# Designs tried in a protein design run: peptides against a protein of PDB entry 5D63. Part 10

Target 1, 292 residues: chain A of PDB entry 5D63
Amino acid sequence: SLRRGIYHIENAGVPSAIDLKDGSSSDGTPIVGWQFTPDTINWHQLWLAEPIPNVADTFTLCNLFSGTYMDLYNGSSEAGTAVNGWQGTAFTTNPHQLWTIKKSSDGTSYKIQNYGSKTFVDLVNGDSSDGAKIAGWTGTWDEGNPHQKWYFNRMSVSSAEAQAAIARNPHIHGTYRGYILDGEYLVLPNATFTQIWKDSGLPGSKWREQIYDCDDFAIAMKAAVGKWGADSWKANGFAIFCGVMLGVNKAGDAAHAYNFTLTKDHADIVFFEPQNGGYLNDIGYDSYMAFY

## One batch from the design tools (peptide; aimed at target 1 W207 D213 A255 H256)

Design b1_p10_7_s2 (made by RFdiffusion4, then SolubleMPNN; from b1_p10_7, 5 letters changed)
Fold by OpenDDE base, seed 3:
Structure b1_p10_7_s2 (fold): chain B 292 residues (1-292), chain A 10 residues (1-10)
Amino acid sequence: as target 1 above (292 residues)
Amino acid sequence: PPDSTTVPLP
């Protein structure tokens, strides 16, 4: 089953992603095929999939940028019916905004069926051009039509997944205590994480004994990421991943505060030094406390 | 083990 999370949804046939045109929050904004850049944010192409309780394999899809939901126009079963962004709620009963998402016959891609109409999200004619029509179209679960097959590239982690990534890292102290602040986290590419760091003013901040030292830098980075998230996205129900750690060195005579994020594959953490913007697999400390 | 009360953060 598809997990709750943020997904970049890519066509199985051509290098096109499901894009909310201009990221507009207006009702009726077209959802279209659009090119994407791997390992980037792809702002208008991120979708929060929220599972509907007690309805098997069924979700709402909230555009992360606009805060609007994928909507089959008038719930029509007619082939070629527009798929648009529309205002909604995560746990709506509106069948125009309910999508049954299950594996296709190839076992790797998914098909997206409207709950009401039973038609499928279709990249019309497999058109790879920017702005290509995405529509509801007749189909079956078992057919191999790539116009209706989509890869769900997960761009987020649950708090449990983040906890597991931390737990398997070798630089965690035996007395470690972790504190989970949110339930689901968008994981940023390092380039974006670094840009937030730059924009925070931290690169120009002066270390000062006690009054503005390692903990201040680490907390300032966490605050900057939080603000960036709030300012960048209209959807709710997720956070941006940026952790704070307190660590002690091997000798046990020095401590440090620093940040961390997840690796690209979400399987591990990487340490971030907010005093210089460096990424390290080993920051020279073992964490005894984290919050994220 | 050392913590912020034992080893202050620099």
Scores: peptide ipSAE 0.036, ipTM 0.702, DockQ to the pose 0.162
OpenDDE base, seeds 1, 2, 4, 5: peptide ipSAE 0.031, 0.031, 0.026, 0.033; ipTM 0.728, 0.721, 0.709, 0.706

Design b1_p10_7_s3 (made by RFdiffusion4, then SolubleMPNN; from b1_p10_7, 5 letters changed)
Fold by OpenDDE base, seed 3:
Formats: C-alpha cells, structure tokens, sequence
Structure b1_p10_7_s3 (fold): chain B 292 residues (1-292), chain A 10 residues (1-10)
C-alpha cells in the first residue's frame, strides 16, 4: 500500500515526470510529462498523496507547488481525456480527483487509475519530450504497458520515520527527549538546505557571547526553513524538515545547539552547523533534546 | 570552530 507522502512520479519507460505546467494554480492547467533533474527539487513535479479513509488504495494527489489537485477532465472514460490541475480538497468525494494507486505487474512501479472512470494515467505514446500529453487511457492492472507505469519516488518522511532515523543514530544522549512538531516532512537536498542557509543571512551573522550564540543560529536556521516552506509551496499538510538539537560533549562539560536534516535515503540524520554551513556525521555532541 | 555557551543538563 502506498503511504501518505510527497512523491516525485516518474514514468517507468522514459525519463519523464508528472509535471504541472508552469506550476499554475489555474483550473484546467495541463499536467504533462517533463524532464527532471535527479536529487534536486523539481518544483512543479511534487505531489502529496493523501489516502482516502475507508477507500482502499485511493488517494488525492495535490501538487505541492500549486496546491491544486490532479483531475481527470469531466471524469471521462474516453481514451485521451486530459489530466489537469484543478482546485480541490484532500478528502474530496469528487471522483474526477480520486486515484486508485496500486503496484503494477512488475511489482516496482505503480499504476494510477481514476476512481470513477477506471481509466489509467497514461504518458501518451511514451513521449519523452517536455510538455508531452498525460491523459486518461483505457488499460488493465496487469498490463505491462510502460506508458501507464509510474515510479513513486518518496521525497518526504513521516514523523515516525524521522523519529526512527534519530533513534538509530549513535550521537544521541541517554537523556534524549524528542519533540515532533509536524506529521510529514519534505526532505531537502543539501544544496537546497544550504541555499536557504545562505539566504537567511546566517553566513554573515556574528557570534556574540550569549546574546547571539549557538542557539540563536540554530533557531534562526529553523525559522528560515519554515519561512522558505511557507513562501515556496501552496499545498498544506506537510512541513519542511529542519531539526534543532541540543547536545552535550563526551566530557559532559560543554553543550551546543545545532541543526540536523535527513540523509538522501532518509535512513539517517546528518548534522548541520548553522555557524559555518557544514554538514557532519559527527558534530562532537550527543543530543539530549531535539524538536523538528 | 563553532562557539557554544549552551549549558548541559544539570
């Protein structure tokens, strides 16, 4: 079963992703195939999958950038029916915006079936060009047609997954207390995380004893990421991952405040020093408190 | 190196 989360949805046949054209929030904005850059923020190509309660394997797909939803035009079962962005809600009853998402016959990719029409999201002719048509098309769950097979690359973690990543890290103090602030987190590439850090002004900030020291830097980074999230995305129901930690050194005579994010595979955390923008697997402290 | 004045847990 597909988990709630943010996904980059990539065609199984060609290097094309499901893209909301220009990230527009206008009703009827085309959803198209478009090239993507691995391990980057593909702004118009991120989709929040929200599972519908009591409807097996069925989701809404909210474009993260526009805040609009994947919509089969008029719910038509005709092959070639446009798939567009359209205003909606996460738990809509509109069958035009309800998608049953299950594993394809290959066990790795998914097929995306419109709940009402029973047609499938199709990269028409497997066209790899930018702007290629994505449409509803007739099909079956067991068919091997790569035009209708999609990889769901998960770009987010749940709070539970983040908690688990922290728990298995060796740099956690025995007195550790973690505080979860949100339910689902978009995990940023380090390049994006660093850019937010740069844009925050922290690289030019002066350390001053107590008045602007480690905790101020760490909180300022958290605030900068939060603001970046609010300013960048129109969808709701998720946060941007950026943690704050307080840690104590091995000798127990010094403490530090710092940030952390998740590794690319989401399996572990990496520490971020907001005073210099460095990423470290070992920051020299064991965390006794975190909030994220 | 980064500076810190945060106090450890008592």
Amino acid sequence: as target 1 above (292 residues)
Amino acid sequence: PPESTTVPLP
Scores: peptide ipSAE 0.045, ipTM 0.790, DockQ to the pose 0.686
OpenDDE base, seeds 1, 2, 4, 5: peptide ipSAE 0.031, 0.027, 0.029, 0.028; ipTM 0.731, 0.713, 0.722, 0.717

Design b1_p10_7_s4 (made by RFdiffusion4, then SolubleMPNN; from b1_p10_7, 4 letters changed)
Fold by OpenDDE base, seed 1:
Structure b1_p10_7_s4 (fold): chain B 292 residues (1-292), chain A 10 residues (1-10)
Amino acid sequence: as target 1 above (292 residues)
Amino acid sequence: APLSTTVPLP
């Protein structure tokens, strides 16, 4: 079953993603097919899938940028019915905004069925052009039509997944204690993470003994990422991944504070040095504390 | 004794 998370949703037939036009929060904003750039943020094309309790395989889909929800216009079962952004809530009972999402017959892609109408999200004519219509359309779960098949590229991790990634890292001290602050985390590409670091002013910050040293740099980076998240996205119910660690050296006589994020495959952590913007697999310390 | 936490880049 599909996990709660943030997804980039890509058509199985053509290189087009589900896009909220202009990222607008207005009711009735068209959801369209649009080109995307792999391994980037793709601002208007991220969707938070929130599972509905006690309703199997059924979700709301919140556009991360606009904070509005995928909505089948009037809940109509007619083929060609518009799919739009519309105001809503994560746990709505409105069947216009409830989507049953299950694997297609190919076992890799998903189909997105409106809970009420039983029609499927369809890239009309498989049109790969920017602004191509996405609509509700008749179909079946076992049909092989790529117009109705979607890859869900997961862009976030749960706190449990982050915890697991930390646990398998070799640079964790035996006394390690982790503190989880949120439940779901958007994982940024390194380029975006670095840009936030640059924009924070940290590259020009002067290291000063005690008064502005490693802990200040690490906390400032986390604060910068948090603010970037708040300023960039209107959806709620997720955080931006940026951890803080305290570590001890092998000799056990020195400590350091630093950041960490997740690798592209979300399976491992990578350390980030906020004093120089470097990414390292080994920062020279074993973490005895983290919060993220 | 407490660990030194004042660790600039080497």
Scores: peptide ipSAE 0.031, ipTM 0.716, DockQ to the pose 0.161
OpenDDE base, seeds 2, 3, 4, 5: peptide ipSAE 0.031, 0.027, 0.030, 0.031; ipTM 0.718, 0.711, 0.709, 0.720

Design b1_p10_8 (made by RFdiffusion4)
Pose (drawn by RFdiffusion4):
Structure b1_p10_8 (pose): chain A 292 residues (1-292), chain P 10 residues (1-10)
Amino acid sequence: as target 1 above (292 residues)
Amino acid sequence: PGTKPVPAGV
């Protein structure tokens, strides 16, 4: 089963993503195929998949930017029916916004079926052009037609997954305790994590004994990332990944506060120095506490 | 980068 999370959904035949046109929140805004840039935030192309209780393999798909939902127009089973963004809720009983998502016959990509109509999300004619129509279409679960096959590229981690990445890190102190604050996190590319640090004003902040020292920098960065999350996205039910760690050196005589993020493959953590914007695999300290 | 004394119990 597809896990709850945030996905960039890419057509298996051509490198077009599912894109809510112009990120518009208007009811009826077309969902179309569009090109994308890897290792960036694709602002109109991120979808929060919320599992429906007791309805196997069925979800709502909420655009992360607009807060609106993937909706089959009037639930029609006619091939060519429009797939648009529409107002809704995470656990709606409106079948126009319910999607059964299971693996295709290639075992890697998925097919997306409307729960009410039993039709599939289809990149019409396999068109790779920006703005190509995506519609509901007749189809089967097992066929190889790439127009109806989609890679769900996971862009978030659960709290269990973040905890696992931290536990595998070699720079964890024996007394380490972690404090988990949310359940699902959008993992940022370093380019975006850095842009938030720049926009927070931290690059210009001076170190001052106790009144603006390492703890202040680290907490400020976490707060800046939290503000960015709420100000940038309209969907609810996720958080942005940015951790704070306190650590001690190998000699046991100096301590430091700093931030951390995740690698692209989501398996490992990478340390971030908020005093200078650097990313480090080894910051010189073993973490005895983290909150994220 | 700034640093601080190690707290007790670490």

Design b1_p10_8_s1 (made by RFdiffusion4, then SolubleMPNN; from b1_p10_8, 4 letters changed)
Fold by OpenDDE base, seed 5:
Structure b1_p10_8_s1 (fold): chain B 292 residues (1-292), chain A 10 residues (1-10)
Amino acid sequence: as target 1 above (292 residues)
Amino acid sequence: MGTFPVPEGW
């Protein structure tokens, strides 16, 4: 079954993603097909899938940017019914906003069925143009029509997945203790992570003994990412991945504080030096503590 | 080379 998480949802037939038009939070904002750029944030095209307890394979889909929910207009079963953004809650009982999401017959893509109407989210005519209509449409689970098949590309990690990535890194001290701050994390592309770093003012910050040294830089980066998240996204129930580590060198005679994020495939961590904005696979320290 | 941060008792 699909796990709770943030997804970029791409059509299986054409290079088009499910997009909330202009990221608008207005009720009735069209959800449309739109082009996307790999390895970027794709701001209006991220959806938090929240599983409904005790309802098999059923979710709400919250647009990360707008904080509104995917909504089948009037819950109509008529083919061509608009799918829009609409205000809602993660655990709503409104069937207009409940989506059963299961693997398609191809075993890779998913189909998105409205819980009430039993119609499917359809990229009408497989139109790859920006602004192409997405609508509820009649269909079946076993039908191979790519207009109704969607790849769910996971853009987030659970705290457990992050923990696992840390645990397999070779630069973890034997005394390591980690502290989990949140349950689900949007993983940023490095370019975005770097931009947040730049915008924080840290590139111009002066290292000063104890008063503003490595730990201050690392914590400031964490705070900057947190603020960026709060300022950028209206959805709740997730954080932006940015860790802080404390480490000691191999000789055991020096220590450092630094940041870390996850690699693109979410399988590993990469270290980030907030004093210079560098990404490193080996920062020269083994972490004895992290919080993220 | 930083003396801090360090584990308690280091």
Scores: peptide ipSAE 0.371, ipTM 0.885, DockQ to the pose 0.454
OpenDDE base, seeds 1, 2, 3, 4: peptide ipSAE 0.364, 0.361, 0.364, 0.360; ipTM 0.887, 0.886, 0.886, 0.887

Design b1_p10_8_s2 (made by RFdiffusion4, then SolubleMPNN; from b1_p10_8, 3 letters changed)
Fold by OpenDDE base, seed 5:
Structure b1_p10_8_s2 (fold): chain B 292 residues (1-292), chain A 10 residues (1-10)
Amino acid sequence: as target 1 above (292 residues)
Amino acid sequence: MGTFPVPPGV
């Protein structure tokens, strides 16, 4: 079954993703096929899938950028019915905004069926052009039509997954205590993480003994990421991944505060030095505390 | 009594 999370949803037939046009929050904004760039943020193409309790394989899909929801216009079962962004809530009972998402017959891609109409999200004619129509269309779970098959690339991790990634890292002190602040985290590409760092003013900040040293840099980075998240996305129910660690060196006579994020595959962590913007697999310290 | 790590300072 599909897990709660943030997904980039890509057509199985052509290199197009499900895109909310212009990221607009207006009711009735078209959802369209649009090109994407792998390993980038793809702003208008991220969707928070929220599972509906007690309704098997059924979700709302909230556009991360606009905070609006995927909506089948008038819930119509007519082939070619528009799929749009529309105001909603994560646990709505409106069948226009409820989507049953299950594996297709190929076992890798998913199909997205409207709960009410039983029609499927369809990239009309498999059109790979930017702005191509996405509509509700008749179909079955078993048919192999790539117009109705979608790859769900998970762009987030649960707190449990993050915890597991940390636990696998060799640079964790035997006394380590981790503190989880949120439930689901968007994992940023390094380029985006670095840009937030640059925009924070930290590159121009002067290290000063005690008054603005490693802990201040690390906390400032986390605060910058938090603010960036709040300013960038209208959806709720997730955070942006940026951890803070306290670590001790092997000799046990020096300590440091630093940041960390997850690797591209979400399986490991990478350390980030907020004093210079560097990414390191080994920062020279073993973490005895983290919060993220 | 347990020994705690040195506080951050670098």
Scores: peptide ipSAE 0.045, ipTM 0.726, DockQ to the pose 0.097
OpenDDE base, seeds 1, 2, 3, 4: peptide ipSAE 0.039, 0.042, 0.040, 0.043; ipTM 0.723, 0.735, 0.740, 0.749

Design b1_p10_8_s3 (made by RFdiffusion4, then SolubleMPNN; from b1_p10_8, 4 letters changed)
Fold by OpenDDE base, seed 4:
Structure b1_p10_8_s3 (fold): chain B 292 residues (1-292), chain A 10 residues (1-10)
Amino acid sequence: as target 1 above (292 residues)
Amino acid sequence: MGTFPVPPGW
């Protein structure tokens, strides 16, 4: 079963992703195939899948950027019916915006079926060009047509997954206490995380004894990421991953405050030093406290 | 309640 999360949704046949054209929040904005760049944020191509309670394998798909929902125009079962962005809610009863998402016959990709019409999200003609039509189309769950098969690449982690990644890290103190602030986190590429750091003004900030030292830098970075999230995305129900840690050195005679994020595979954490913008596998401290 | 000892420069 597909878990709640933020996904980049890529066609199984050609290097094209499900894209909300121009990231527009207008009702009826076309959802189209568009090229993407690996290890980037792909702004208009992120979708929050929210599972519908008591309806098996059924979701709404909210575009992260626009805050609008994937919508089958008029709920029509006709092949070639437009799929658009449209205003909605996460737990709508509108069948135009309800999607049954299950594994295809190949066991790796998914198919996306409209709950009402029973038609499938289709990259028309497998067109790899930018702006290619995505439409509802007749099909079956067992059909091997790559136009209707999609890879769901998860771009977020649950709080439980983040907790597990922290627990696997060797630089965690035996007295560690973690405090979880949210339920689902978009994990940023390092390039984006670094850009937020640059834009925050922290690279030009002066360390001052106690009045603006390690804890101030670490909190300022978290605040900058939080603000960036609020300013960048119109969807709700998720946060941007940026942790704060307090750590002690091996000798137990020095402490430090720093940030951390998740590695590309979401399996581990990497430490971030907000005083210099460095990423480290070992920052020289064992964390006894974190919040994220 | 304890303090948070920070080495110089950090």
Scores: peptide ipSAE 0.035, ipTM 0.726, DockQ to the pose 0.135
OpenDDE base, seeds 1, 2, 3, 5: peptide ipSAE 0.035, 0.034, 0.034, 0.034; ipTM 0.723, 0.722, 0.723, 0.705

Design b1_p10_8_s4 (made by RFdiffusion4, then SolubleMPNN; from b1_p10_8, 3 letters changed)
Fold by OpenDDE base, seed 5:
Structure b1_p10_8_s4 (fold): chain B 292 residues (1-292), chain A 10 residues (1-10)
Amino acid sequence: as target 1 above (292 residues)
Amino acid sequence: MGTMPVPEGV
């Protein structure tokens, strides 16, 4: 089954993603096919899938940017019915905003069926152009039509997945204590993470003994990421991944404070030095504490 | 439990 998380949803037939036009939060904003750039944020194309309790394989899909939900216009079963952004809630009972999401016949892609109408999210005519119509359309679960097949690329991790990634890293001290702050985390591309770092003013900050040392840099970076998240996204129920670590050197006579994020595949962590904006696989310290 | 060193930047 599809896990709760943030997804980039890409058509199985053409290089087009499910896009909320202009990221608008207005009711009735068209959801359209749009080009995307791999390994980027794709601002209007991220969807938080929230599973509905006690309803098998059924979700709401909240646009991360607008905070509005994927909505089948009037819940109509007519082929060609518009799919739009509309105000809603994560656990709505409105069948216009409930989507059954299960694997397609190919075992890799998913189909997205409206719970009420039983029609499927369809990239009309497989049109790869920006702004191409996405609509509810008749179909079956077994049909191989790529217009109704979607890859769900996971852009987030659960706290458990993050914890597992940390646990397998070789630069963790035997006394390590981790503290989880949230349940689900959007994992940023390094380019975005670096841009937040640049915009924070940290590149111009100077290390000063105790008054603005490593812990201040690391906390300032985390605060900058937190603020960026709050300012950038209207959806709730997730955080932006940015960890703080305290680590001890191999000799046990020095410690450092630094940041970390997840690798692209979400399987490992990479250390980030907020004093210089560097990414390192080994920062020279073994973490005895993290919060993220 | 020995106290960890105080974190210091480079």
Scores: peptide ipSAE 0.340, ipTM 0.875, DockQ to the pose 0.118
OpenDDE base, seeds 1, 2, 3, 4: peptide ipSAE 0.334, 0.340, 0.335, 0.336; ipTM 0.872, 0.875, 0.872, 0.871

## One batch from the design tools (peptide; aimed at target 1 V248)

Design b1_p11_1 (made by RFdiffusion4)
Pose (drawn by RFdiffusion4):
Structure b1_p11_1 (pose): chain A 292 residues (1-292), chain P 11 residues (1-11)
Amino acid sequence: as target 1 above (292 residues)
Amino acid sequence: SLDDLPRAKAV
């Protein structure tokens, strides 16, 4: 089963993503195929998949930017029916916004079926051009047609996954305690994490004993990332990944506060120095506390 | 305690 999370959904035949045109929140805004840039935030192309209780392999798909839902127009089973963004809720009973998502016959990509119509999300004619029509279409679960096959590229981690990445890190103090604050996190590319640090004003902040020292920088960065999340996205039910750690050096005589993020493969943590924007695999301190 | 240790500048 596809896990709850945030996905960039890529056609298996051509490198086009499912894109809510112009990120518009208007009802009926077309969902189309569009090119994308890896290791960036693709602003119109992120989808929060919310599992439906007791309805196997079925989800709502909420565009992260617009807050609107993937909707099969009037629930029609006619091939070519429009797939658009539409207002809705995470746990709706409206079958126009319910999607059964299971692995295709290639075992890697998925097919997306409308719960009401039993038709599939289809990149019409396999068109790779920007703005290509995506429609509901007749199809089967097992066929190889790439027009109806999609890679769900996971862009978020659960809290359990973040905890696992931290636990595998070699720079964790024996007294370490972590404090988990949310359940699902959008993992940022370093390019975006850095842009938030720049936009927070922190690059210009001066170190001052106690009144604006390492704890202040670290907390400020976390707050800046939290503000960015709420100001940038309209969908609810997730948080942005940015941790704060306190650590102690090997000699046991100096402590430091700093931030952390995750690697691209989501398996490991990487430390971030808020006083200078640097990313480090070893910051010189073992973490004895973290909150994220 | 570890919390009472001096805080370091940038690394």

Design b1_p11_1_s1 (made by RFdiffusion4, then SolubleMPNN; from b1_p11_1, 4 letters changed)
Fold by OpenDDE base, seed 3:
Structure b1_p11_1_s1 (fold): chain B 292 residues (1-292), chain A 11 residues (1-11)
Amino acid sequence: as target 1 above (292 residues)
Amino acid sequence: SLDDLPLSGPV
């Protein structure tokens, strides 16, 4: 089954993603096909899938940017019915906003069926143009029509997945203690992470013995990422991944505070030095404490 | 040097 998480949802037939037009929070805002850039944020094209308890394979889809939900207009089963953003809640009972999401016949893509109407989210005519219509359309689970097949590219990790990535890293001290702060984390591309770092003013911050040293830089980076998240997204129920670590060197005579994030494939962590903006696979310290 | 935390035990 599809896991709770943030997804970039891409058509299986053409290079088009499910886009909330202009990221608008207005009820009735069109959801459309739009081009995307791989390995970027794609601001209006991120969807938080929240599984409905006790309803198999059924989710709400919250647009991360607008905080509104994917909604089949009037729940109509008519082919060509508009799919829009609309106000809602994660655990709504409104069948207009409930989507059964299961693997298609190809075993890699998904189909998105409205729970009430039993119609499917369809990129009309497979149109790859920006602003192409996305609508509810008749279909079946076993059809091969790529207009109704979608790849769910997961853009987030659970706290458990983050914990697992840390656990397999070779630069973790035997005394390591980790503290999880949230449940689901949007993982940023390094370019975005770096931009947040730049915008925080940390590149211009002066290191000063004890009064503004490694811990201050690392905490300031985490605070900057947290603020960026709050200022950028209207959806709730997730955080932006940015960890803080304390580590000891191999000699055991020095300790350091630094940041870390996840690699592109979410399988590993990469260390980030907030004093210079560097990414390192080995920062020269073994972590004995982290919070993220 | 960037390594400016006091050592916390046990390490």
Scores: peptide ipSAE 0.108, ipTM 0.779, DockQ to the pose 0.143
OpenDDE base, seeds 1, 2, 4, 5: peptide ipSAE 0.104, 0.097, 0.054, 0.106; ipTM 0.781, 0.777, 0.777, 0.786

Design b1_p11_1_s2 (made by RFdiffusion4, then SolubleMPNN; from b1_p11_1, 4 letters changed)
Fold by OpenDDE base, seed 3:
Structure b1_p11_1_s2 (fold): chain B 292 residues (1-292), chain A 11 residues (1-11)
Amino acid sequence: as target 1 above (292 residues)
Amino acid sequence: SLEDLPLSGAV
């Protein structure tokens, strides 16, 4: 089954993603096919899938940017019915906003069926142009039509997945204690993470003994990421991944505070030095404490 | 006894 998480939803037939037009929070905002850039944020194209308890394979889809939900207009079963952004809640009972999401016949892509109408989210005519219509359309689960098949590219990790990535890293001290702050984390591309770092003013911050040293830099970076998240996204129920670690060197005579994020495949962590903006696989310290 | 650990040699 599809896991709770943030997804970039890409058509299986053409290089188009499910896009909320202009990221608008207005009711009735069209959801359309739009081009995307791999390994970037794709602001209007991120969807938080929230599983409905006790309803098999059924979710709401919240646009991360707008905080509105994927909505089949009037719940109509008519082919060509508009799919729009609309106000809602994660655990709504409104069948216009409930989507059954299961694997297609190819075993890789998913189909998105409206719970009420039983029609499927369809990239009309497989149109790859920006602004192409996405609509509810008749179909079946076993059909091979790529207009109704979607790849769910996971853009987030659960706290458990993050914990697992940390546990696999060789630079963890035997005394390590981790503290989980949230449940689901959007993982940023390094370019975005770096931009947040730049915009925070940290590149121009002066290291000063004790008064503004490693812990201040690391905490400031986490605060900057948190603020960026709050300022950028209207959806709730997730955080932006940015960890803080305290580590000790191999000699045991020096300690450091630093940040970390996840690699592109979410399988490993990479260390981030907030004093210079560097990414390192080995920062020269073994972590004895983390919070993220 | 439980003791807090310092960030010794902070850089």
Scores: peptide ipSAE 0.090, ipTM 0.769, DockQ to the pose 0.252
OpenDDE base, seeds 1, 2, 4, 5: peptide ipSAE 0.083, 0.090, 0.061, 0.084; ipTM 0.764, 0.774, 0.793, 0.765

Design b1_p11_1_s3 (made by RFdiffusion4, then SolubleMPNN; from b1_p11_1, 3 letters changed)
Fold by OpenDDE base, seed 3:
Structure b1_p11_1_s3 (fold): chain B 292 residues (1-292), chain A 11 residues (1-11)
Amino acid sequence: as target 1 above (292 residues)
Amino acid sequence: SLDDLPLSGAV
């Protein structure tokens, strides 16, 4: 079954993603096919899938940018019915906004069926052009039509997944205590993470003994990421991944505060030095405390 | 320097 999380949803037939046009929060904003750039944020193309309790394989899909939900217009079963962004809630009972998402017959892609109409999200004619129509269309679960098959590229991690990534890292002290702050985290590309760091003013910040030193830099970076998240996205129920660690060196005679994020595959952590913007697989410290 | 955090978390 599909896990709760943030997904980039890509057509199985052509290089097109499900895009909320202009990221608009207006009711009735078209959802369209649009080109995307791998390993980037793809701002209008991120969807938070929230599973509906006690309804098998059924979700709401919240656009991360607009905070609106994927909506089948009037819940109509007519082929060609518009799929739009519309105001809603994560656990709505409105069948226009409830989507049954299960594996297609190929075992890798998913189909997205409207709970009420039983029609499927369809990239009309498999059109790869920007702004191509996405609509509800008749279909079956076993059909091989790529117009109705979608890859769900996971862009987030759960707190449990983050915890597991930390646990696999060799630079964790035996006394380590981790503290989870949120439940689901959007994982940023390093380029975006670095840009937030740059925009925070930290690159120009002066290290000063005690008054503005390693802990201040690390906390300032986390605060900057938090603010960036709040300012960038209208959806709720997730955070932006940025951790703080305290670590001790191998000699046991020095300690440091630093940041960390997750690797692209979400399997490992990478350390980030907020005083110089560097990414390191080994920062020279073993973490005895983290919060993220 | 980078490594300026106190080793002890004690108050």
Scores: peptide ipSAE 0.129, ipTM 0.777, DockQ to the pose 0.139
OpenDDE base, seeds 1, 2, 4, 5: peptide ipSAE 0.043, 0.074, 0.113, 0.044; ipTM 0.768, 0.770, 0.771, 0.740

